# Peptides against a protein of PDB entry 2YKT: the designs that were tried, part 76

Target 1, 231 residues: chain A of PDB entry 2YKT
Amino acid sequence: SRSEEMHRLTENVYKTIMEQFNPSLRNFIAMGKNYEKALAGVTYAAKGYFDALVKMGELASESQGSKELGDVLFQMAEVHRQIQNQLEEMLKSFHNELLTQLEQKVELDSRYLSAALKKYQTEQRSKGDALDKCQAELKKLRKKSQGSKNPQKYSDKELQYIDAISNKQGELENYVSDGYKTALTEERRRFCFLVEKQCAVAKNSAAYHSKGKELLAQKLPLWQQACADPS

## One batch from the design tools (peptide; made by RFdiffusion4, then SolubleMPNN)

Design b2_p8_6_s2 (from b2_p8_6 with Y2V)
Fold by OpenDDE base, seed 3:
Structure b2_p8_6_s2 (fold): chain B 231 residues (1-231), chain A 8 residues (1-8)
Amino acid sequence: as target 1 above (231 residues)
Amino acid sequence: SVGEPNTS
């Protein structure tokens, strides 16, 4: 029946969220934590490299013929420091605005969805059982009427059961339809939340790339000319 | 002064 098909679809939406979406989201969070750790490792390794570059700049500054190249090497290290600071800000946002918030939600969601599905199933079954009972009673009444010398005695009760069946069928169909819409809304809300949090990460990433491009574009021509200048 | 000496 239409109601049975829509009931199956409703249950499948809840099951898809609980059995596919939520486990996949937990994996996404875990992969995000691994990515964060790797980027933190890059930042630490980069610090060591550019600290060593500063040391080369100090040696140039102490030289008789390469003093101006010392300033160039210091500028290279400073620009990198500013780029890394922007990366660290992006990582803080990535952790606090995406990973932490997704982790908190996914852990609470399993209990919520299980309770919501159970409530829906209980009420759907209750309405279905009440309909089946009325249909069974109508069938019993019709059998009694066919064996009776006075069938007209049962006519009013037959009409009452027909009306009750029609009403209960309509109530069941409406309940299942509303249940399906609710389930789809719950699914969409979870995807929308993920998209919104990922948009925040994308904005912070764009700021990191923009800052790096700006700083390097400003300084690189100067650095490229430094060795051509006659000391 | 000359930057890099000519690599002979």
Scores: peptide ipSAE 0.000, ipTM 0.394, DockQ to the pose 0.006; fails the geometry check
Fold by OpenDDE base, seed 1:
Structure b2_p8_6_s2 (fold): chain B 231 residues (1-231), chain A 8 residues (1-8)
Amino acid sequence: as target 1 above (231 residues)
Amino acid sequence: SVGEPNTS
């Protein structure tokens, strides 16, 4: 029936969230933590590299013929420091605004969805059982009427069961329809939350890249000229 | 101090 198919679809939405979406989201969070760790590792390794560049700048500053190149090397290290600060800000946001919030939500969601599905199933079954009972009683009544010498005795009661079946069928269909809309809304809400959090990550990443581009664009032409224009 | 401040 239409109601049975829509009931199956409703249950499948909840099952898909619990069995596919939530486990996949947990994996996404784990991969995010790995990505964060790798970027922190890059940060640390880069610090060592540019600290060594500063040492080369110190040697240039102490030289007789390369003093001005010392300032260039120091500027390169300083630009790196500022770019790195922007990366650290992005990583803090990535951790606090995406990973932590997703982790908190996915942990609570299993219990919430299980309860929501159980509530829906209980009420759907209750309405279905009430409908089935009325249908069964109508069949029994019709069998009695066919065997009776006075079938008109059962006519009013038959009409009452027909009306009750029609009403209960309509109530069941409406309930299952609303249940399906609710389930789809729950699914959409979860995807929307993920999209919104990923948009925040994208904005922070764009800010990091923009800052790096700006800082390098200001200085790179000067650094490129440094060897061609000795003092 | 190491390096010149970049205006951002």
Scores: peptide ipSAE 0.006, ipTM 0.477, DockQ to the pose 0.013; fails the geometry check
Fold by OpenDDE base, seed 2:
Structure b2_p8_6_s2 (fold): chain B 231 residues (1-231), chain A 8 residues (1-8)
Amino acid sequence: as target 1 above (231 residues)
Amino acid sequence: SVGEPNTS
């Protein structure tokens, strides 16, 4: 029946969220944690590299003929320090605004969806059973009427059951239709939440890249000329 | 950290 098909569609949406979306989201979070760790590793490794660059700058500053190049090397190290600081800020946001919130959300929504599905199934079954019962009673009434010497005795009750069946069918169809819309809304909400959190990450990443671009654009021309102009 | 303060 149309209601049975719509019921199956509704259950399939909930199943897709619980069996496909939520596990995939957990994997996404795990991959995010790995990515965070790798980027933190980059920050740590960068510190060692630029500390070594500072040491080269110190040596230049102590030289008789390369003192000005010491300042250049210090500037290079400082710009990269600032870029790394911006990366660390981005990583904090990535952790707090994406990963943690997704973890909290996926666990909460898993329990919520299970309860929502169970509620839907219980009420759908209740309405279905009530319809089936009414149909069965109508069938029994018709059998009694066919065997009766006075079929007209059952006409009013037959009409009442027909009306009750029509109403219960309509109620079931509406309930299942609304259930399907609700399920689709729940699915969309989850994707929207993911998109919104990724937008926050993108914003922070843009700030990181912008800061780096600005700092390097300002200083790089100066650094490129440092060897051409022996002071 | 060694570097120019105005690079912020």
Scores: peptide ipSAE 0.006, ipTM 0.488, DockQ to the pose 0.013
Fold by OpenDDE base, seed 4:
Structure b2_p8_6_s2 (fold): chain B 231 residues (1-231), chain A 8 residues (1-8)
Amino acid sequence: as target 1 above (231 residues)
Amino acid sequence: SVGEPNTS
């Protein structure tokens, strides 16, 4: 029946979210945590490299013929420090605005969806069983009418069961249809939340890349000219 | 004069 098909579709949406989307989202969060850890590792390794560059700048500043190159090397290290500070801010946002929020939401959503599916299944079954009961009683009434010397005695009850079946069928169809729309809305809401959080991360990443580009573009021409003038 | 980085 149309109601049975729509019921199957509704259950399949909930099952897809619970069995495919939620596990995949947990894996996505785990991969995000690995990515965060690797970027933190890059920041730490970069600090060691540019601290060593500062040491080279100190040696240049102590020399008789390369003092001005010491200032250039210090500026290179300082620009890198500013870029890394911006990366650390981006990583904090990545953790707090994406990973933590997705982790909290996936656990809450799993419990919520299980309860929502169970509620839907219970009510759908209750309406279906009530319909089946009315259909069975109509069939019993018709069998009694066929064996009776006065079939007209059962006509009013037959009409009452027909009307009850029609009303219960319509109610079941509407309930299942609304259930399907609700399930699709819940699925879309989860994908939209992921997209919105990724957009926030993308904006923060763009700000990091822009700041780095601006700082390097401002200083790089000055650094390239530093060796052209004889000390 | 290499301009001091403006600490904004």
Scores: peptide ipSAE 0.006, ipTM 0.447, DockQ to the pose 0.012

Design b2_p8_6_s3 (from b2_p8_6, 3 letters changed)
Fold by OpenDDE base, seed 3:
Structure b2_p8_6_s3 (fold): chain B 231 residues (1-231), chain A 8 residues (1-8)
Amino acid sequence: as target 1 above (231 residues)
Amino acid sequence: SVGEPVTD
């Protein structure tokens, strides 16, 4: 029946969220944590590299013929420090605004969805059982009427059962249809939340890249000219 | 390490 098919579709939406979406989201969070760790590693390695660059700048400052190049090397290291500070801020946002919030939601979601599905199944079954009972009673009444010398005695009661069956069928169909819409809304809400949180991360990442580009664009022409200037 | 200020 149409109601049975819609019921199956509704259950499949809940199953897809519980068995496919949520495990995939857990994996996404795990991959995010790995990415965060790798970026923290880059920050640490970069610090060592630019600390060594500062040492080269110190040597230039001690020389007779390359003192001005010492200042250039120090500026290069300082620009890097500012870029790395911005990266660390972006990583904090990535952790707190995306990973932590997704982790909290996915942990609570299994219990929530199980309860929602169980509630839907219980009410759907209750309405289905009530419909089946009315159909069975109508069938019994018709058998009794066929064996009676006065079938007209049962005509009013037959009409009452037909009306009751029609009403219960309509109620069941409406309930299952609403259940399906609710399930699809629950699925969409989860994807929308992921998209919105990823947008916030993207904005923070854009700020990091913009700051780095601006700082380097301002200083790079000066650094490129430093070797052409006579000491 | 003493870095020169980046902002002119």
Scores: peptide ipSAE 0.000, ipTM 0.373, DockQ to the pose 0.012
Fold by OpenDDE base, seed 4:
Structure b2_p8_6_s3 (fold): chain B 231 residues (1-231), chain A 8 residues (1-8)
Amino acid sequence: as target 1 above (231 residues)
Amino acid sequence: SVGEPVTD
């Protein structure tokens, strides 16, 4: 029946969120944490590299013929420091605005969706059972009427069951239809949340890349000319 | 913005 098909579709939406989307989202969060850890590792390793560059700048500054190159090397390290500060801000946002929020939601969502599905199934079954009961009673009444010497005795009761069946069928169809719309809305909300959080990450990432590009574009021409001037 | 699920 149309109601049975719509019921199966509704259950499948909930099952897809619970069995496919949520596990995939947990994996996404885990991969995000790995990515965050790797970027933190890059930041730490870069600090060591540019600290060593500062040491080379100190040696240049102490030299008789390369003092001005010391300032260039210090500027290179300082620009890196500013870029890394922007990266750290991006990573904080990535952690606090994406990973933490998704982790909190996915853990709560398993319980929420299970309860929502159970509530829907219970009410759907209740309406279905009530309909089946009325249909069974109508069938019994018709069998009794066929064996009776006065079939008209049962006519009013037959009409009552027919009306009850029609009303219960309509209520079941409406309930299942609304349930399906609700389930689709729940699914879409979860994808939209992910998209919105990824947009925030993308904006923060763009700010990091823009700042780095601006700083390097400003200084690189000066650094490239530093060796052209004799000491 | 997509709201948080209301936990009943």
Scores: peptide ipSAE 0.027, ipTM 0.644, DockQ to the pose 0.480
Fold by OpenDDE base, seed 5:
Structure b2_p8_6_s3 (fold): chain B 231 residues (1-231), chain A 8 residues (1-8)
Amino acid sequence: as target 1 above (231 residues)
Amino acid sequence: SVGEPVTD
């Protein structure tokens, strides 16, 4: 029946969230944590590299003929330090605004969705059982009427059951339809939350890339010229 | 060693 099909669709939405979306989201969070750790590792490794570059700059500054190149090497290290600071800020936002919030929600969501599905199933079953009961009673009444010498005795009750069945069928269909819309809304809300949090990450990432581009664009021409005309 | 300022 139409109501049975819609009921199946409704249950499938909840099951998809619980069995596909939520596990996938947990995996997404785990991959995010791994990515964060790797980027932190990059920052640490970069520090060692540019600290070593500073040491080369110190040696240049102590030389007789390469003093100005010492300043260039110090500038290179400092620009990189500022770029890494921007990366750390982005990572902090990535952790606090995306990963932590998603983790908190996904852990709470299992209980919420289970309860919501159970509530829907209980009420759907209740309405379905009530409908089935009325249909069964009508069938019994019709059998009794066919065996009676006075079928007119049962006509009013038959009409009452027909009306009750029609009303209960309509109520069941409406309930299941509303249930399906609710389930789809729950699914959409979860995707929207993910999108919104990812937008925040994207904004912070854009700021990081912009800052790096600006700093390097300002200094790189100067560094490229440093060896062309020794002082 | 102290690095030079990066921005004006």
Scores: peptide ipSAE 0.000, ipTM 0.382, DockQ to the pose 0.012
Fold by OpenDDE base, seed 2:
Structure b2_p8_6_s3 (fold): chain B 231 residues (1-231), chain A 8 residues (1-8)
Amino acid sequence: as target 1 above (231 residues)
Amino acid sequence: SVGEPVTD
């Protein structure tokens, strides 16, 4: 029946969230944590590299013929420091605004969805059973009427059951339809939440990239000229 | 700071 089909669709939405979306989201979070760790590793490794660059700058500054190149090397290291600060801010946001929040949501969601599905199923079954019972009673009544010498005795009751069946069918259809809409809304809400959190990360990432671009655009021409212009 | 200011 139409109601049964809609019911199956509704259950499938919940199942998709529980069995596909949430596990995939957990994996996404795990991959995010790995990515964060790798970026933190890059940060650490970069610090060592640019600290070594500073040392080269110190040596240049101590030289008689390359003193100005010391300043260049220091500037290069400082630009890196500033870029790195932006990266660290991005990473903090990535952790706190994306990963942590997603993790909190996904852990709570399993119980929530299970309860929501069970509630829906219970009420759907209750309405279905009530409908089936009414249909069965009508069938019994009709059998009695056919065997009776006075079938008109059952006419009013037959009409009552017909009306009751119609009403219960309508209620069931409406309930299942609303259930389906609710399920789709729940699914959409979860995707929207993910998108919103990714947008926050994207904003911070943009700031990181912008800062880096600005700093490098400002200084790179000066650095490129440093060797061509002996002091 | 690692070196001189990056921004003027």
Scores: peptide ipSAE 0.000, ipTM 0.402, DockQ to the pose 0.013

Design b2_p8_6_s4 (from b2_p8_6 with Y2V N6D)
Fold by OpenDDE base, seed 4:
Structure b2_p8_6_s4 (fold): chain B 231 residues (1-231), chain A 8 residues (1-8)
Amino acid sequence: as target 1 above (231 residues)
Amino acid sequence: SVGEPDTS
């Protein structure tokens, strides 16, 4: 039946979210945590490298013939510090605005969808069983009418069962149709939330890259000229 | 006779 097909489609949407989307989202969060850890590792390793560059700048500043190159090396380290501070701000946003929110939501949404599917299945079955019962009673009534000397005695009851079947069928079809629309809306809401959170991360990443580009573009020409003048 | 509504 059309209602049975629509019911199957509705259950398949909920099953796809619960069995495919939710596990894949948990894996995405785990990969995000690994990526965050690697970027934090880069920030730490970069600090050691640029702290060592500062030490080279100190030695230049103590020299008789390379003092101005000490200031250049310090500026290189300071620009890197500003870029790394912007990366740390981006990582905080990545953690708090994407990973934490997705982790909280996937657990809440899993429980919510399980309850929503169970509620839908219970109500759908209740409406289906009530329809099947009316159909079975109509079939029994028709068998009794065919064996009766006065079939007209059952005509009003037959009409009542036909009307009850039509009403229950229409109610079941509407319920299943609304259930399917609700399931598709829940699926879309989950993908939209992921897209919106990923857009926020992309904006923060763009700000990090822009700031780094601006700082380096401002200073790099000055650093490239520092060795042109003999000390 | 009102046909049985298509219950399929």
Scores: peptide ipSAE 0.000, ipTM 0.269, DockQ to the pose 0.018; fails the geometry check
Fold by OpenDDE base, seed 5:
Structure b2_p8_6_s4 (fold): chain B 231 residues (1-231), chain A 8 residues (1-8)
Amino acid sequence: as target 1 above (231 residues)
Amino acid sequence: SVGEPDTS
């Protein structure tokens, strides 16, 4: 029936969230933690590289003919420090605003969805059973009428069961339809939450990239001239 | 002259 098909669709939405979305989201969080760790590793490695660059700047500053190049090398290291500070701010946001919040949500939502599905299934079954009972009683009544010397005796009661079946069928269809809309809304809400958290990450990433671009654009022309125009 | 280090 139409109600049975829509019931199956409703259950499939909940199953898709529980069996596909939630595990995939847990994996996404795990991959995010790995990415964060890798970026922290880049940060550490970069520090070592620029500390070594500072040492080259110190040697230039100690030289008789290359002192001004020492200042250039120090500026290169300082620009890196400022870019790195912006990256660390982005990583804190990535951790606190995305990963932690998604982790909290995915665990809570698993229990919530199980309860919501169970509630829907219980009520759907109750309405279905009540419909089936009325249909069965109508069938029994019709059998009695066919065997009776006075079929007219059962006419009014037959009409009452027909009306009751029609009403219960309509109630079941409406309930299942609303259940399907609710399930789709629950699915959409979860995707929206993910999108919103990714928007926060995107804003912080944009700030990181902007700061790096600005600092390098300002200094790079000066550094490129340093060997041609000794101060 | 090399510009001052950006301390800002």
Scores: peptide ipSAE 0.000, ipTM 0.416, DockQ to the pose 0.011
Fold by OpenDDE base, seed 3:
Structure b2_p8_6_s4 (fold): chain B 231 residues (1-231), chain A 8 residues (1-8)
Amino acid sequence: as target 1 above (231 residues)
Amino acid sequence: SVGEPDTS
């Protein structure tokens, strides 16, 4: 029936969220934590490299013929420090605004959705059982009327059961339809939240790339000329 | 100071 098909669709939406979306989201969070750890490792390794570059700049500054190249090497290290600071700000936002918030939600959601699905199933079954009971009583009444010497005695009760069946069928169809709309809204809300949090990450990533491009574009022409200038 | 101040 239409109500049975829509009931199956409703249950499948809840099951898809619980069995596919939520486990996939937990995996996404785990992959995000791995990515964060790797980027933190890059930042630490980069610090060691540019600290060593500063040491080369110190040696140039102490030389008789390469003092100006010392300043260039210090500027290169400073620009890198500013780029790394912007990366660290992006990582803090990535942790606090994406990973932590998704982790908190996904752990609470399993219990919420299980309770919501169970409530829906209980009420759907209650309405279905009440409909089936009325249909069974009408069938018993019709059999009793066919065996009676006075069938007209049962006419008013037959009409009452027909009306009750029609009303209960309509109530069941409406309940299942509203249940399906609610389930789709719950699914959409979860995807929208993920998209919104990923947009925040994208904005912070754009700021990191913009700052790096700006700083390097400003200084690179100066650094490229430093070796062509006579000492 | 390590590095000249960026004029930004």
Scores: peptide ipSAE 0.000, ipTM 0.433, DockQ to the pose 0.012
Fold by OpenDDE base, seed 2:
Structure b2_p8_6_s4 (fold): chain B 231 residues (1-231), chain A 8 residues (1-8)
Amino acid sequence: as target 1 above (231 residues)
Amino acid sequence: SVGEPDTS
């Protein structure tokens, strides 16, 4: 029936969220944690590299003929320190605004969806069973009427059951239709939440990249000329 | 000495 098809569609939406979306989201979070760890590793490795660059700047500053190049090397190290600081800020946001919130959300929504599906199934079954019972009683009444010497005795009750069946069918169809819309809304809400959290990450990443671009654009011309102008 | 702070 149309209601049975719509019921299957509704259950399939909930199943897709619980069996496909939620596990995939957990995997996404795990991959995010791996990415965070790798980026933290970059920050740590960068510190060692630029500390070594500072040491080269110290040696230049102590030289007789390369003192000005010491300042250049220090500036290079400082700009990269600022870029790395911005990366660390981005990583904190990535952790707190994406990963942690997705973890909290996926666990909360998993329990919520299970309860929502069970509620829907219980009420759908209740309405279905009530319809089936009414249809069965009508069928019994018709059998009694056909065997009766006075079929007209059952006419009013037959009409009452027909009306009750029509009403219960309509109620079931509406309930299942609304259930399907609700399920689709729950699915969309989850994707929207993911998109919103990714937008926050993108904003923080843009700030990181902008800061790096600005700092390098300001200083790089100066550094490029440092060897051409023997002071 | 850390390089000059970015005045931007």
Scores: peptide ipSAE 0.005, ipTM 0.437, DockQ to the pose 0.013; fails the geometry check

